# Designs tried in a protein design run: peptides against a protein of PDB entry 7UQJ. Part 116

Target 1, 160 residues: chain A of PDB entry 7UQJ
Amino acid sequence: PELYQNFNITPPRGVLFHGPPGTGKTLMARALAASCSSDERKITFFMRKGADILSKWVGEAERQLRLLFEEAKKHQPSIIFFDEIDGLAPVRSSKQEQIHASIVSTLLALMDGMDNRGQVIVIGATNRPDAVDPALRRPGRFDREFYFPLPDVKARFKIL

## One batch from the design tools (peptide; made by RFdiffusion4, then SolubleMPNN)

Design b2_p15_6_s1 (from b2_p15_6, 6 letters changed)
Fold by OpenDDE base, seed 3:
Structure b2_p15_6_s1 (fold): chain B 160 residues (1-160), chain C 160 residues (1-160), chain D 160 residues (1-160), chain A 15 residues (1-15)
Amino acid sequence: as target 1 above (160 residues)
Amino acid sequence: as target 1 above (160 residues)
Amino acid sequence: as target 1 above (160 residues)
Amino acid sequence: PPELYPPLTAIVKPP
């Protein structure tokens, strides 16, 4: 957060964390939430899994997304972390088109409806950025993308 | 970064990651460097091990620190990650006092000399925060500390 | 694997990584796979998400599990990482009982059928260990559990 | 020379 404002960069509404599975995307999102929290200003961290929203709330996924964004707005400053966002918002051309299209459209509307003055950051994590609907990757949505490479084997030896 | 400025929080000059070995400190530092990089503004990640600076550069550690900070400043925005900073900056009362005292004094001066407008973040990682010179843990230096708890010790013994 | 044998510790058939979401479970599993890989002995890392196996392979989840374990056995030494294993093997008393019960029974049989001499380690990751079928948490299955605590929120604030 | 670890993050440009 602070680095971006020092850069005179409008805080992104959404950040896409992408990279191979187990590269620390979720850990980073939590660490970001945690690091942006101060004793004076605690960041509320909301986590949802894309596939879980679909599987648990068939026909209510849109409502659950709205509630999530409302709750995040109520608990500002907040981070909404979508783990496996490719499961929530697959590319519209995927064979499960109709149900996913409504969810994507809702998420787009929610991201577009975030006031840029709002202290809500959305982080989407995926192992497959190309499986995320391109409409979500546009400016004002997940307009920032972060690749989490596999720690190079040489770099792994430096972590242990 | 962006969240901090939205919170009117001066970006910390230094962050201390502490916690038992293998808790992901180095990984988190890399992931932070990663997550703060944008297509427009790539963060340069400098990694050094505290013990490596001492062992590889006997008598030049201070110069190498200066060069590191100069290079980090030249490649702004940047993150300097000191892994095992307790090896670089042991408590002054530790048996290797004189050589370490000069290095600590140099690191203190370098951290104090960072313009708060500079886009250089210093992350020190240690397994032993109490082995880090308290002078480094003061405001304007490593004024922020992050505990990486062990995943339950019982759980470690089940992985190793 | 090699570390465990060097310690005269029978490699666990299964390890449960549990803890709040984004505590680095998946990352640790990959780091373990990486650290146990030597130039002489590369560990093959298989990753599956519990919910993805259910959602993508409705009616074939059991077969896909069998194939996964066979492939892991073929590529020894190997790690099978089930991310979100609570999605794969929910408690039998959960509302989706019948489909999940067959999958759980298959996974139990596969874990029980792993020869202790096999260089296959199964890592299940969950945010909800109590949502994992207790039958999976018994000796000879996920008999080892690893808690990934949240990095202390206060500590996170000091990173960003 | 300081081993610059390659920035582990490739920011994938939006296509």
Scores: peptide ipSAE 0.000, ipTM 0.343, DockQ to the pose 0.037; fails the geometry check
Fold by OpenDDE base, seed 4:
Structure b2_p15_6_s1 (fold): chain B 160 residues (1-160), chain C 160 residues (1-160), chain D 160 residues (1-160), chain A 15 residues (1-15)
Amino acid sequence: as target 1 above (160 residues)
Amino acid sequence: as target 1 above (160 residues)
Amino acid sequence: as target 1 above (160 residues)
Amino acid sequence: PPELYPPLTAIVKPP
C-alpha cells in the first residue's frame, strides 16, 4: 500500500519501462527505488538482467525467479527490477521456445501470485516492448507502461 | 600513500558509497578512478558486482576475492570497486548465512591483511549501508562513508 | 548501409569506445542505438559484458559469440555492444593465453565474416584500448575509435 | 597518444 503511494502510481504488480536504449530506464528505476525509500522506510532493490537469469541458471532459472520473489517479499517493501526483460521473457512465438516458455510461465505465475497487499513492485525495462511476451503486458502483470523518449542531442552531450 | 593523496582522503582501506540506487555511485567510483589516474600514474580499476561474485562462483567466491586482491596489489595503484556490496556481504544475521559467512569472513581478512603501505583502495557501493555487515564498516575496513543523495527531480530528468 | 547513414559513420564493422571508466561509453552506445532507431526502423541492441562471456560460458564462449552474431544478423539492423571488451579479448601476449586465444580468434573471424552489406555494427567499450588485442583494432574490425574524455568535475557532479 | 586509463578490470573469475 504505502510503497505504491510513494510511487504515486496505482498499485501495479508490474511497471514496464520501455524506450530507446540508454534513455535512463535503469537509472530511473533506481531513482524511484531511492525516492521511495525514506530513512524510516527502506525499500529493498533487487536488480536482475533478463539474459543473465537465462544464461547463469540453465535449468534453475525458474527456481531463481521463485527465490527472487520470495526474497523480495521477505524484504518488503521491495522493488524487483528486471533490466532487459525481453531477454528473459521474449515473445513465445520466437523459435527459442522451450527454455523461455517455462521461465515466462514461471514469471507470469509469480506476478499473478503476488498479493496486491504485498509491497513488491516489479519494474521491467526493455528497449523493445513488442519483444516482451504480450501475456506479461496484461492487467495484473506489467499493466503500466512508461515510455522513455530519446534525450535530445543536448541532453546526451550533457551526460558526456 | 600517493593514491590516497590523489583521493584527498586519509588513507582508508575502504570507502563505502551509499545512497539511493542510481545516485551515480558507480559513476563516481569510476570518475574517481579516472581523476586519480594521471598520465604518469595509471590507477588500475577493478569492478565487481557483489551478487555476481556470490552467484557465479558458488564455492569459489573466497578464492576469487583472494585473487582479486592479489591482482589489485600486483597492479597497484589500484581501486577495487564492489558495486552492490550488500549482495556480497549481507548482514551475518540474515538466514542466508553459510555461503555468505565465508565470503564476508574472507573479505574481512583481505581488508585486514592489506598493508596500509599498499596503494589499493576498496570502494563498496550499496543502496543499503545497514544491509552491509557492520564488521565491514569498522575502522581499517570501510571506515569512510559517502552519502549520495537523490538527485533532485530536475537532475534525474537531465540524465533522461 | 542505412544503419551506417543513421550513425553518420562510414560503415565500420566495429567501433571502439575508449576512455576513462564511467565516461558514458555504455550510455553513448545505448543512445546511439536509440538515435538510429526510428519508429520505422527499429535497431536491435545486443549488450554483452566481455568478462561475462568468458566466465558464463567456459568452453562455450565461442559458440555464444557465433550465436550472438547470428542473432544480430537475423535482427538487423542491429548493434552488438561489448562492454569491457578488454575482458573478452585481452592482448594475446598476456599469460592467461589459452582460454582467451580461442575467443579472440572467434571474434576476429566473426568480424571478418561480417558482410559489409549487413546492418550489424559492433561497438566495443574499453577503459584500456591497449589491453585489447591489436588484431581487433585493425581495419575491417574495430577500425574506428572514439575517445571519451573525463567529464569535467562539473559534469560529473551534474550526473550525481 | 590519448592517455589510456588502466582497464576497469573485469571480474577475474576463478579458474
Scores: peptide ipSAE 0.000, ipTM 0.165, DockQ to the pose 0.087; fails the geometry check
Fold by OpenDDE base, seed 2:
Parts: C-alpha cells; structure tokens; sequence
Structure b2_p15_6_s1 (fold): chain B 160 residues (1-160), chain C 160 residues (1-160), chain D 160 residues (1-160), chain A 15 residues (1-15)
C-alpha cells in the first residue's frame, strides 16, 4: 500500500497473487501490509480463506463478505487478503456451483462497489490462477497479477 | 537454524540479506530468530536500523555498537539484525563519510573480534548490496549473501 | 540453516512449524531449503499438503509416503515439507480416523526409520499444533517446534 | 466471526 503511494500508482482494487504452493503469497501479503504501515498510518489486515468462505459461512457467506468489506472500509487504510481464493471455485456439485455463483457475484459487487479513492486493497492468493473465475480478473477487480515463482534453482544459486 | 548443523557448513559470522524493498528481509530475520528459539533454548533477537545507527547515535554510535555486541554475547545464543545496513553508507557529505568510516571500522572490528565458537549471528539487510562496504562482505564478516528477489521483476514493475 | 551449526544443536529429524495462518511457515521452509543449498551442495525440496495426503492418496497414502521418503533419501541432502500437517487430523468419521491412524503410523515409522546420519529434514507446518498427533511431537520425530507468531507485539516478546 | 489480524505496524517497529 505505501509502496503504491510512494510510486504515485493508482492502487488496484484487487491484486491476484498466484504461484505454486508455499511460494510466499500469504507472507508477501502480510509483509506488504507491514511495509505499508507507517507510524502515522497503520494498515489494518483482514484475512479469510476461500475454502472457509465456502464451507464455514454456508447460508451467511454473502453477509459475512459484506460485513468484512464494511469493516475494512471502516478501518481504512486496510488490506483484505483472501488466501486460497481458488477455494471459492465450485467443486463439481450443482448446489456448490449455485453457492459459488452467489458468493462470487457478491464478491464482484463488493469489489465493484469500492470507491476508487478507498484505501482498501484486496489481495487474492491462489495456487491455480486458471481456476479463478475470469470475472474476478477484470479491470477494477483483481486486475493486477503477481506471479510467485518457485524459487527457481538458479535464483537459489545466487543466494548461496 | 538447526538446518545448518545438518549440512556441516561453517557458520558465517554475518549473513547479508539483500533484495528490493518489501521482499521480506526483516520478516525473514525475525522468523529465523523465532525458528531458532525452542522452549529450552530461546534466542535473543537484537534489531538496529542502519539509518538509526548513523543519525540517532551521533558521537556514540561506536560505543552503542560495542554495547550491542557485548549484550548479544551475554545473551547467547543471539541474533543481531541490522535492518537497512546500506543506511550506514555515506550520503555525499565529507562529515558523513568520516562518521561512516568510523562506524563501519568499528563494526568490522566487532565482527572480526567475535570468537568463532560464539553463538552470535549477525544479519544485515539491505536494498542495495552494492552500497554495502566491500570490507563488510569479506570472509568472517557478511561472507554469505541471501538474495530476496521480488516474486517477479515484471510483477514489481506492475506495482511500481 | 547454517544458524543451527553455530548453536551445536543436535539436528532434529523433524521440525514443527506452528502458528496462525499466513505467518510464513511455508515460505520459511522454502527459504531454509534455499539457504542450505550451495553451489556444491544443492538441497532437494519435497513438498506435500496434509490434506492431499489424506484425500488424494486414498488407499495409496502409505505407499506414496514411503516413496517420498525413499526419493528424499536418494536425493540427499533433502527437505520434506508437509504443509498443513494438521490436515492429517481425523475429520470426525470413523473411516477417516482409521485412515488417519494408518497414515500417521506410517509417517511415524518413516521418521523413526531415518538414519540419524541421514541428510533428510522433515518440516511439518500447522496452524493448529494441538491438532497434531502427540506421537508426531516425540523425540526423533517433530521434536522441535517453531512458533510463527502473528506479528503481535506480545509474540515478539517471546522471541526476544 | 472474521479473525481480524492486529495491525502489522507492530512487525516493523522494535518495541
């Protein structure tokens, strides 16, 4: 976040962190939140897992997402981090597809409804960027992507 | 930490974490300290910023460095983390060059004066490894370097 | 990794990384693997998720664990990282408890069967250390624990 | 309830 202000970049509403498991997506989101928090400007960090949104909030997932975005807006500047956002992807049951479609539609509406001047950044992390609904990857949503490569063997050699 | 013992590698006195801002150098140093502390063996973690050594300790920086190393030695096993160690690099004033030369000389002497059997690890973090005095990068000092890449150079340019 | 040699600690066969989600457990395991690889001594890094062991390997989980440990032994020095190892914990069905008991028993036997001179480190990461079978936390298994605190002020004081 | 993580400002500053 402060990195965006420092560079006079229009902060994206949403950033997709994608890459293999354990590439540090979650850690980077937290480190970004920390690096953007100054003494004068504390950033509030909210975290949810995509699978928990789908499984723990059965019937209330939409309301819980709305409350999360309202709370994030109330505590600006803030980061909402969705870990395993591909866990919102429908597992092959028609009932899960409808629940998914409703939850994803709500998330889309919440991301679209954020005022561009809002100091709320949404970070989605996924191991499967191709499993993320293309509607989430459009401008004004997760319109910026960050690939977290495996530390390639060559990058490892330069640390050593 | 225990992972190094398994590999029979001569432990460096100093490790340089280098890489762009926000790559998690400081967080990794803290997490390494945490990861070396067990219930039976707590590691004491000391942190200083390079800019604070240069600016806050004007006239006492050498003494404060000596006291820091003595305190770290007293509380072994310990980690001394210098965040932004490139902040010791002289900004272009002759007075800052002399202060830098004295502080760096003191740090060199303290790192050289550590008994090889001492359980004190020095971690320096920098965003500018080329701005770190080459004398600090010699064997027995910061003789191991860890590159903290941006997740992708291209991804950073899209944040930047 | 080299930090452990400094401390003359008997290398555990297994290390448990525990702490709240997104505290960097997976990244630390990868960074540890990277930091222990040299130009002369590359460390092979194997990764499995606990939930994948329980769900994807139904009926072959034990064999796949054996093959994993054999492959890790063949490619020494190596790290086996079990992400979300608490995902081996039985979900409340009697059939899952038996599968859990069998898989955990196999993992115990594989950890116990590692030659102490073997250059294979096992890292388990969990968000729920109390959900990890106490048998895995015994000497010669995950006998060392690393707490990855949330960066709350209070957790910092336990590292210091 | 949403687990609110405390502000990460605590990570960067030594106590």
Amino acid sequence: as target 1 above (160 residues)
Amino acid sequence: as target 1 above (160 residues)
Amino acid sequence: as target 1 above (160 residues)
Amino acid sequence: PPELYPPLTAIVKPP
Scores: peptide ipSAE 0.000, ipTM 0.201, DockQ to the pose 0.042; fails the geometry check

Design b2_p15_6_s1 (from b2_p15_6, 6 letters changed)
Fold by OpenDDE base, seed 5:
Structure b2_p15_6_s1 (fold): chain B 160 residues (1-160), chain C 160 residues (1-160), chain D 160 residues (1-160), chain A 15 residues (1-15)
Amino acid sequence: as target 1 above (160 residues)
Amino acid sequence: as target 1 above (160 residues)
Amino acid sequence: as target 1 above (160 residues)
Amino acid sequence: PPELYPPLTAIVKPP
């Protein structure tokens, strides 16, 4: 937090947490949200799952994204955490192209429309950063990436 | 981080990460340490376990704390992470009172002696914030607290 | 769990999570425990610190281990997570040899006594896998190892 | 006795 005040580091609009599933991406996002909340300044933490935005809100996903960003802006300082953002914004593949493309475009517009003065951080978590639309990984969007390495591949395979 | 630049939040000297065990407190502290490290400005991350300082350095724990803070100051910007800080600075209970009281007093003095201009952040992690000496939880010490909730079932299901 | 049924992968009796401290070993163990917990099948998660079993239960550590494994068997499917297992089962060094050797032998016997039909997984976490008794790292015990690398410097910079 | 942690079944909102 305050290390950033001393370092004059410009606030990333978006941070991509990537790494194999169960690497603590979601936990890290929650812990960050809590870690930015002082007794004097509560950070509002919004969490959405990418697949839930698509599947629960078929036809309203864009509206729900807009409402989420509006709510985050109203309750700033805030963190929006997208779990499984690859489910929201996959790399363009033919069959689901139209719906995903629309949601990606809406998310891009919402991230681009965040003023650099806004106290809203967007954290996207994915197991597959290469499955996220490259447009989201550009400067001013998810321009910051965090690798959550597996506890070795053999580990996951052996507990699941 | 950069939220704090925009928030003009005065750097807490100390941050208490608390919550059930395995909620990613240590991971967060490490992620925080490295998230302050740019290509141009490496943040030095110091980690100590509270119990290790007590048990491995019986009679030298105070000296090791002093050396740790001196080293952190020399390598600023720096983060000192105390894992299991309740093991280092438990609430006063009769039998180990003298050694723990001395270490607590040393830690208090070291935290109070940090200039507000110092690029040294102290992060304490505990599973039991109420087991930490209240003197450490005062303003100018661990005056900011972060709750790490258990990742809940619904959140877990989506990490697999 | 269901992945093991589908892959015909014999459930590992024991999994060693190793890597630098604060790499999310404990978090991963917890995340895995819940990921194996369906709405129909709750997995019971047991957590113990290796050092706590030694220090708090001087003379009863073996009994507490037996009780822990019995309780885990009663509440199967279950996960036993040993945090800091190197504190429970260090490589044989002279001064603490007898107490540690007895606890290691008890843990070995408990892990060997787990029927392949038991839905009990043991996860050990350590910062130093080479400090764990090699007898625990053999097939039928902690025969599966998982390295938790440090979150990389660039990944770190964006969470603070 | 060391506390059994309940299966992580419900999103605990931060208090």
Scores: peptide ipSAE 0.000, ipTM 0.310, DockQ to the pose 0.040; fails the geometry check

Design b2_p15_6_s2 (from b2_p15_6, 7 letters changed)
Fold by OpenDDE base, seed 4:
Structure b2_p15_6_s2 (fold): chain B 160 residues (1-160), chain C 160 residues (1-160), chain D 160 residues (1-160), chain A 15 residues (1-15)
Amino acid sequence: as target 1 above (160 residues)
Amino acid sequence: as target 1 above (160 residues)
Amino acid sequence: as target 1 above (160 residues)
Amino acid sequence: PPELYPPLEAIVKPP
């Protein structure tokens, strides 16, 4: 409840940040976690890279996702940020991707199993929303999307 | 000695950067490493994510920490930056965390075993200093703390 | 061809971003990927941390590099960004580093095997170009280097 | 000295 009030958004189970690389999606996810943390209410921020989950955990990725969501529940209010979520949950296009299909199915089930009472927000960041399995972009999963446009050249050069 | 002169701080074995996520802790740790690197004296910057050490190295995490500190000594002057150190060294609260307890104990021993003569600085970054084992926050370990406040909304939007 | 036109650079097989830590190398690599992505031509951005490849994949690192380059070819136009590439490809100084030597040799072979017809750019970022194996800095590999100076103190404080 | 060619400004095209 209160975590979602701090976001000024209806409690989505998941928010998809999409836009060109380097548009600050990761920074914004962190800044959101930060802005929702008060001195009284510290938000736990979990960051995982999609491709890292897929690669690190050959045969254990599903278990690691379960553990991540359990840990996020244990440390609520919490944010799970999946950077490069398209690396974790690519579109189900290839017959060879049975392992990816299992991980995606696990992530779907975990997002579906999140009671609205849980103060866990999932933020997925991608450079390619079309490369994310459409099943993840359905209501009750990543049902809110935020586009991050390229910063003006002037903004890029101010960071450099 | 000289590395610590470049930091304009008493040679701490460890510095804890804490503050809301996305407040630039990682960027600052990098910028510090950079500012202390001169053309004559290149500082070696080692970055590890706490949760990644814990997850990648089930049964080998202690060895990897030892190797990291050995490598940092070999490449002195050096900085070891632990991003999300609370993921590596959570508070010893849960009976199930025997693996975490071993890693924390190893990190403690490595920090205690750092002779003040070594030009190795350890920077830990966390969103939650209270989630870091208090044993790490004692004198001779992470005995200096820097708070990173939330950037003004205006600063966030200048990076976006 | 077209990816390289978007970069306004001669098609390097690899570009080395070097400079002090936190000078925005990773941000720039992402921004480059973004700037070269048009609505019609989405560039796939692969990010790996050098030390993470070395550590995650004890005995499989060579295979993972091969898979990464194959996936990058499959999703062309693409960018492979190696953050902290000195962690993957350290200078061949130590007799104990046979594993590192194999990974470096694999990366060399993969970069050498990249036909100029492939729309795959490899960006390596390092804080220490001198810590990168000189064999990687030869023509046909990381043959273009970009120095990232420390942002003025004023720029650092604007990001903070 | 590392060759700064082409300048970063030429690579980072405006959208």
Scores: peptide ipSAE 0.000, ipTM 0.176, DockQ to the pose 0.024
Fold by OpenDDE base, seed 2:
Structure b2_p15_6_s2 (fold): chain B 160 residues (1-160), chain C 160 residues (1-160), chain D 160 residues (1-160), chain A 15 residues (1-15)
Amino acid sequence: as target 1 above (160 residues)
Amino acid sequence: as target 1 above (160 residues)
Amino acid sequence: as target 1 above (160 residues)
Amino acid sequence: PPELYPPLEAIVKPP
């Protein structure tokens, strides 16, 4: 958050971190949250896994998402980090697709319902950006994408 | 840390973490320190900011650096992390240049005075490796450089 | 890697990275792999997820582990990173417990069969160190444990 | 209750 204020950038409502597994998406989200917290402006960091939203909260996932966004709004400035957000993507089974569609629809509504003036940033991390619902990638949602490359062999060579 | 013993690489006295702001240099230094501490062998982690060395310790900065290195030597194995070490680089004002030159000279002497057998590692983090005094980048000092790439230059330019 | 050469520590065959989710275990493993490569000594980095070992390789998981270790040995110096290694821990179903026990037994044998002179390091990352089979935590296996704290105030105090 | 990760305030507190 403070990074965006320091750079005079309109803070995105959502940022998609995508790239191969273990490229540091989750760590970068935490480091960004840490780097945005000052002595005067402490940032609250919320984390959820996409698969846990589906598996642990069967039938209550929508309510838990609402509560998460309300709590994040209450503790502004805040970051909501969804790790493995591709785990919210519809898996090929019709029943799971409806549950996924409902959860994704709720997430869309919550992201759309965030006032642009709110100091809540949503970060989604995925290994499969193409598996993320295109509706999540629209302006006002995850409208900014950050590719976490594999540490390219060349970046390795310059560290050396 | 243990990874270097396997590779028969002469351990650097100093490691320069360089890369754009928010790339996780400070977090990596802390995580490396954490990842060197075992239940039997806790590593002591010392942190200083380059700007704080100049601003808080006007006239005593050299003494405070000496005390820091002595304390790190006393609490071996230890890591000294200088965040924003480019903050020790001479800014164009003549008075600051002399103070900077004296502090850098003291840091050079302290890094040179570390016995190669000492279990003290110095990590410097900078956003501007080219602003770091070339004398600090010589063998036996910050002789290894770690580039912390931005998550793709393009992704940062969209944040910026 | 070089940090351990300074500390005169017998290089572990295996390192267990443990700590809460998103504490940077996977990134640290990659960064360590990157930091150990040089222009003359490129380190090959292999990554597997614990859950993928179980789910994708039903009946071939043992063979795939053997092939992975052979390939890592062929491409020395190398790092094998097992992300979510707790995903190899026995889930309470008896059939899964046997498959898990066989895969864990194979991993144990492969770690034990690594010549101490081999430039192959195994890194396991887990969110649940207590769920990792105690046999994996023995000397010559994952005999070193790195706690990736949540950046809670208390974990800072144990690194200091 | 949702496991709230401890506020990053705990990370960023300068020493």
Scores: peptide ipSAE 0.000, ipTM 0.220, DockQ to the pose 0.046; fails the geometry check
Fold by OpenDDE base, seed 3:
Structure b2_p15_6_s2 (fold): chain B 160 residues (1-160), chain C 160 residues (1-160), chain D 160 residues (1-160), chain A 15 residues (1-15)
Amino acid sequence: as target 1 above (160 residues)
Amino acid sequence: as target 1 above (160 residues)
Amino acid sequence: as target 1 above (160 residues)
Amino acid sequence: PPELYPPLEAIVKPP
């Protein structure tokens, strides 16, 4: 978070963490949240799993997304972390088109509706960035992508 | 990084990741570096192990630190990650006082010499935050600390 | 895995990684897989998400579990990682009883059917260990549990 | 030379 302030980069509304599963995407999101909170400014960390929003809240997924964004806005500064966002917002051309299309549309609208002055960052994590609707990967949404490679075995030897 | 800009939080010169070994501190630092680089602004990630700086560069550790910070400054925006910073900057009262004291002093001076406007973040990782010189943990240095808890110690003892 | 063998510790059939989401459970499982793979002995890492097995394979979840265990046995040494195993094997008393009961029964049978001499380790990750069927947490199944605490951020995340 | 590990380009997938 703080690096972006220094860089005079408009904080992305959304950041996509992508990479093979268990590369620490979720851990990173939490540590980012952690790193951004000070004693004076605690960041609220909201975590949802994309597939869980779909599975638990069939027909209410849009409402739950709205509530999540409202709550995140109420508890600014905040991070919304979507784990497995590919499960929430699959590519529209995926065979489950209709339900996913509305959720994607809602998420797009919510991300588009975030005031750039808002202290809410959305982090999407996926193992399959290409399974995320391309509309979410556009500027002003998940406009920044971060690859989490597997800890290459060679990398591990340099970490030890 | 970007969260800090949004929050009008002066980016810390240093962040201390602490917690037991294998809690993902190094992975987190790498993913932070990854997360902060965009297509337009690639963040240079410098990784050093504290013990390696001491062991490989006996008598040159200070110079190597200076060079590291100079190079990080040259390659802004950048992250300097010190893995096992307790090995680099042990508490001054530890029996290896003199060599460590100069290195700590140099690291303090380097961290103090970073312009707050500089696009260099220092991340120290340690398994033993109390083994890090308290002078490094002061405001304007490693002023933010993040604990990375173990997977339950009982778990680790069965892995080891 | 290899660490357990080297220590003459009967490798657990199953290990439950539990702790708040984004505490590095999946990362640890991968790092364990990577750590246990040498140049001579590559460990095959199978990863499935509990909820995905249920959602994608309605009516075939049992068959898919059997195939997964067979494939893992064929590719020994191997790790089967179930992310969000609470989604695969919820407590039997949970409102979706019947479908889950058969899957739990199948998973129990598969874990019970693993010869202790097999080089297959099952790692279940969950954010809610109490949401995992207690039958899976018995000796010879997920008999070892590892808590992944939150990165204790001095910044109290109100994980809301 | 500072071992940049991994190369940033390997960590940052261009959009």
Scores: peptide ipSAE 0.000, ipTM 0.348, DockQ to the pose 0.041

Design b2_p15_6_s2 (from b2_p15_6, 7 letters changed)
Fold by OpenDDE base, seed 5:
Structure b2_p15_6_s2 (fold): chain B 160 residues (1-160), chain C 160 residues (1-160), chain D 160 residues (1-160), chain A 15 residues (1-15)
Amino acid sequence: as target 1 above (160 residues)
Amino acid sequence: as target 1 above (160 residues)
Amino acid sequence: as target 1 above (160 residues)
Amino acid sequence: PPELYPPLEAIVKPP
């Protein structure tokens, strides 16, 4: 938020952090929240995992998403961080596809419904940007993407 | 590995990284791996998620763990990083508890079977250290624990 | 510090983080400081920019460096993070070269003067490892170097 | 004076 405020930049509504696991996406999101919180202005950081949205909120995920966005708006400036947002992706069953499609549809609507005046930033993190619904990656949603490469230290890790 | 080798320190068999999500546990594990790799000595970094051990390796998880430890020993110096090691914790079903208990038992045996001469370090990461089986937290296993606190914010704003 | 203490490892005196801007060097240094702070043991994190050492401390930079190292030793376990340590490099003037040479000489002496018993770690970060004085990159100083690679092209966080 | 960054008190409590 403040990174954008300091530059009179309209914060992107949604930012997708993508890259291999352990590249610090979640850490960066927290660090951004942190670096934007002053003694005068605390940023509220909401974190959810994509898998938790499906598993912990089974049958009420849409409602919990709405409540999350309302709470984020109430506690602005705020960051909503969806870790493993690709974990909203269905397991290969038609019933799970429908549930997933409803959750994603709700998230789309919530992102579209964010007033430009709101100090709410949504950060999605994924290891699989191609598994994120293209509808989420459109302008006004996760319209900015940030790749997090592996820390290449001079000595080549073979990540097997 | 090399961090310990440079000091003639017997590497701990297992290190538990714990702390809130997005505190950089995985990034630290990769950075540690990276820090220990030189041009002369490449560390092989193996990463697995606790949830993947249960879900992707259903019915063969024990075998895949054995193969992982064998491969890590073959490619030493090596790091085995178990991300979300608490994700080995069962979903609350008796059948999953038995499968989980078998996987954890296999991991215990593999950690106990590591030769003190081996340049294999096991790093477990969790957001819930209390959800990690106490048997894994014993001497000769994950006998060292590192807390990763939230990167707290107050320090960051004075850089603006 | 604690990462090394928990392992009975003598911390490296100096670690150089290098790589393109926006690769998370500063973030990693902060995350390391954070990850090494427990409720029981708080790590004191001191941050300075190379450019600030030259500009804000004009004529007293050497004294301020000494005070920084003394304060870090007093508040151990501690991390001294020099961001943009290559910014100690002179602007192309003979007078600035002399001032820079004195500052670098002071930093060298301070790093050499760190007791192996001290829980002070120095992290230097640079985008230009080749602009860092080779004397700083010697054993007992910044004897460990970590490369941070660029995030792939689309995703440029300019952490400037 | 070198600003001691105070120990980062959990400013972002998860709600």
Scores: peptide ipSAE 0.000, ipTM 0.358, DockQ to the pose 0.076; fails the geometry check

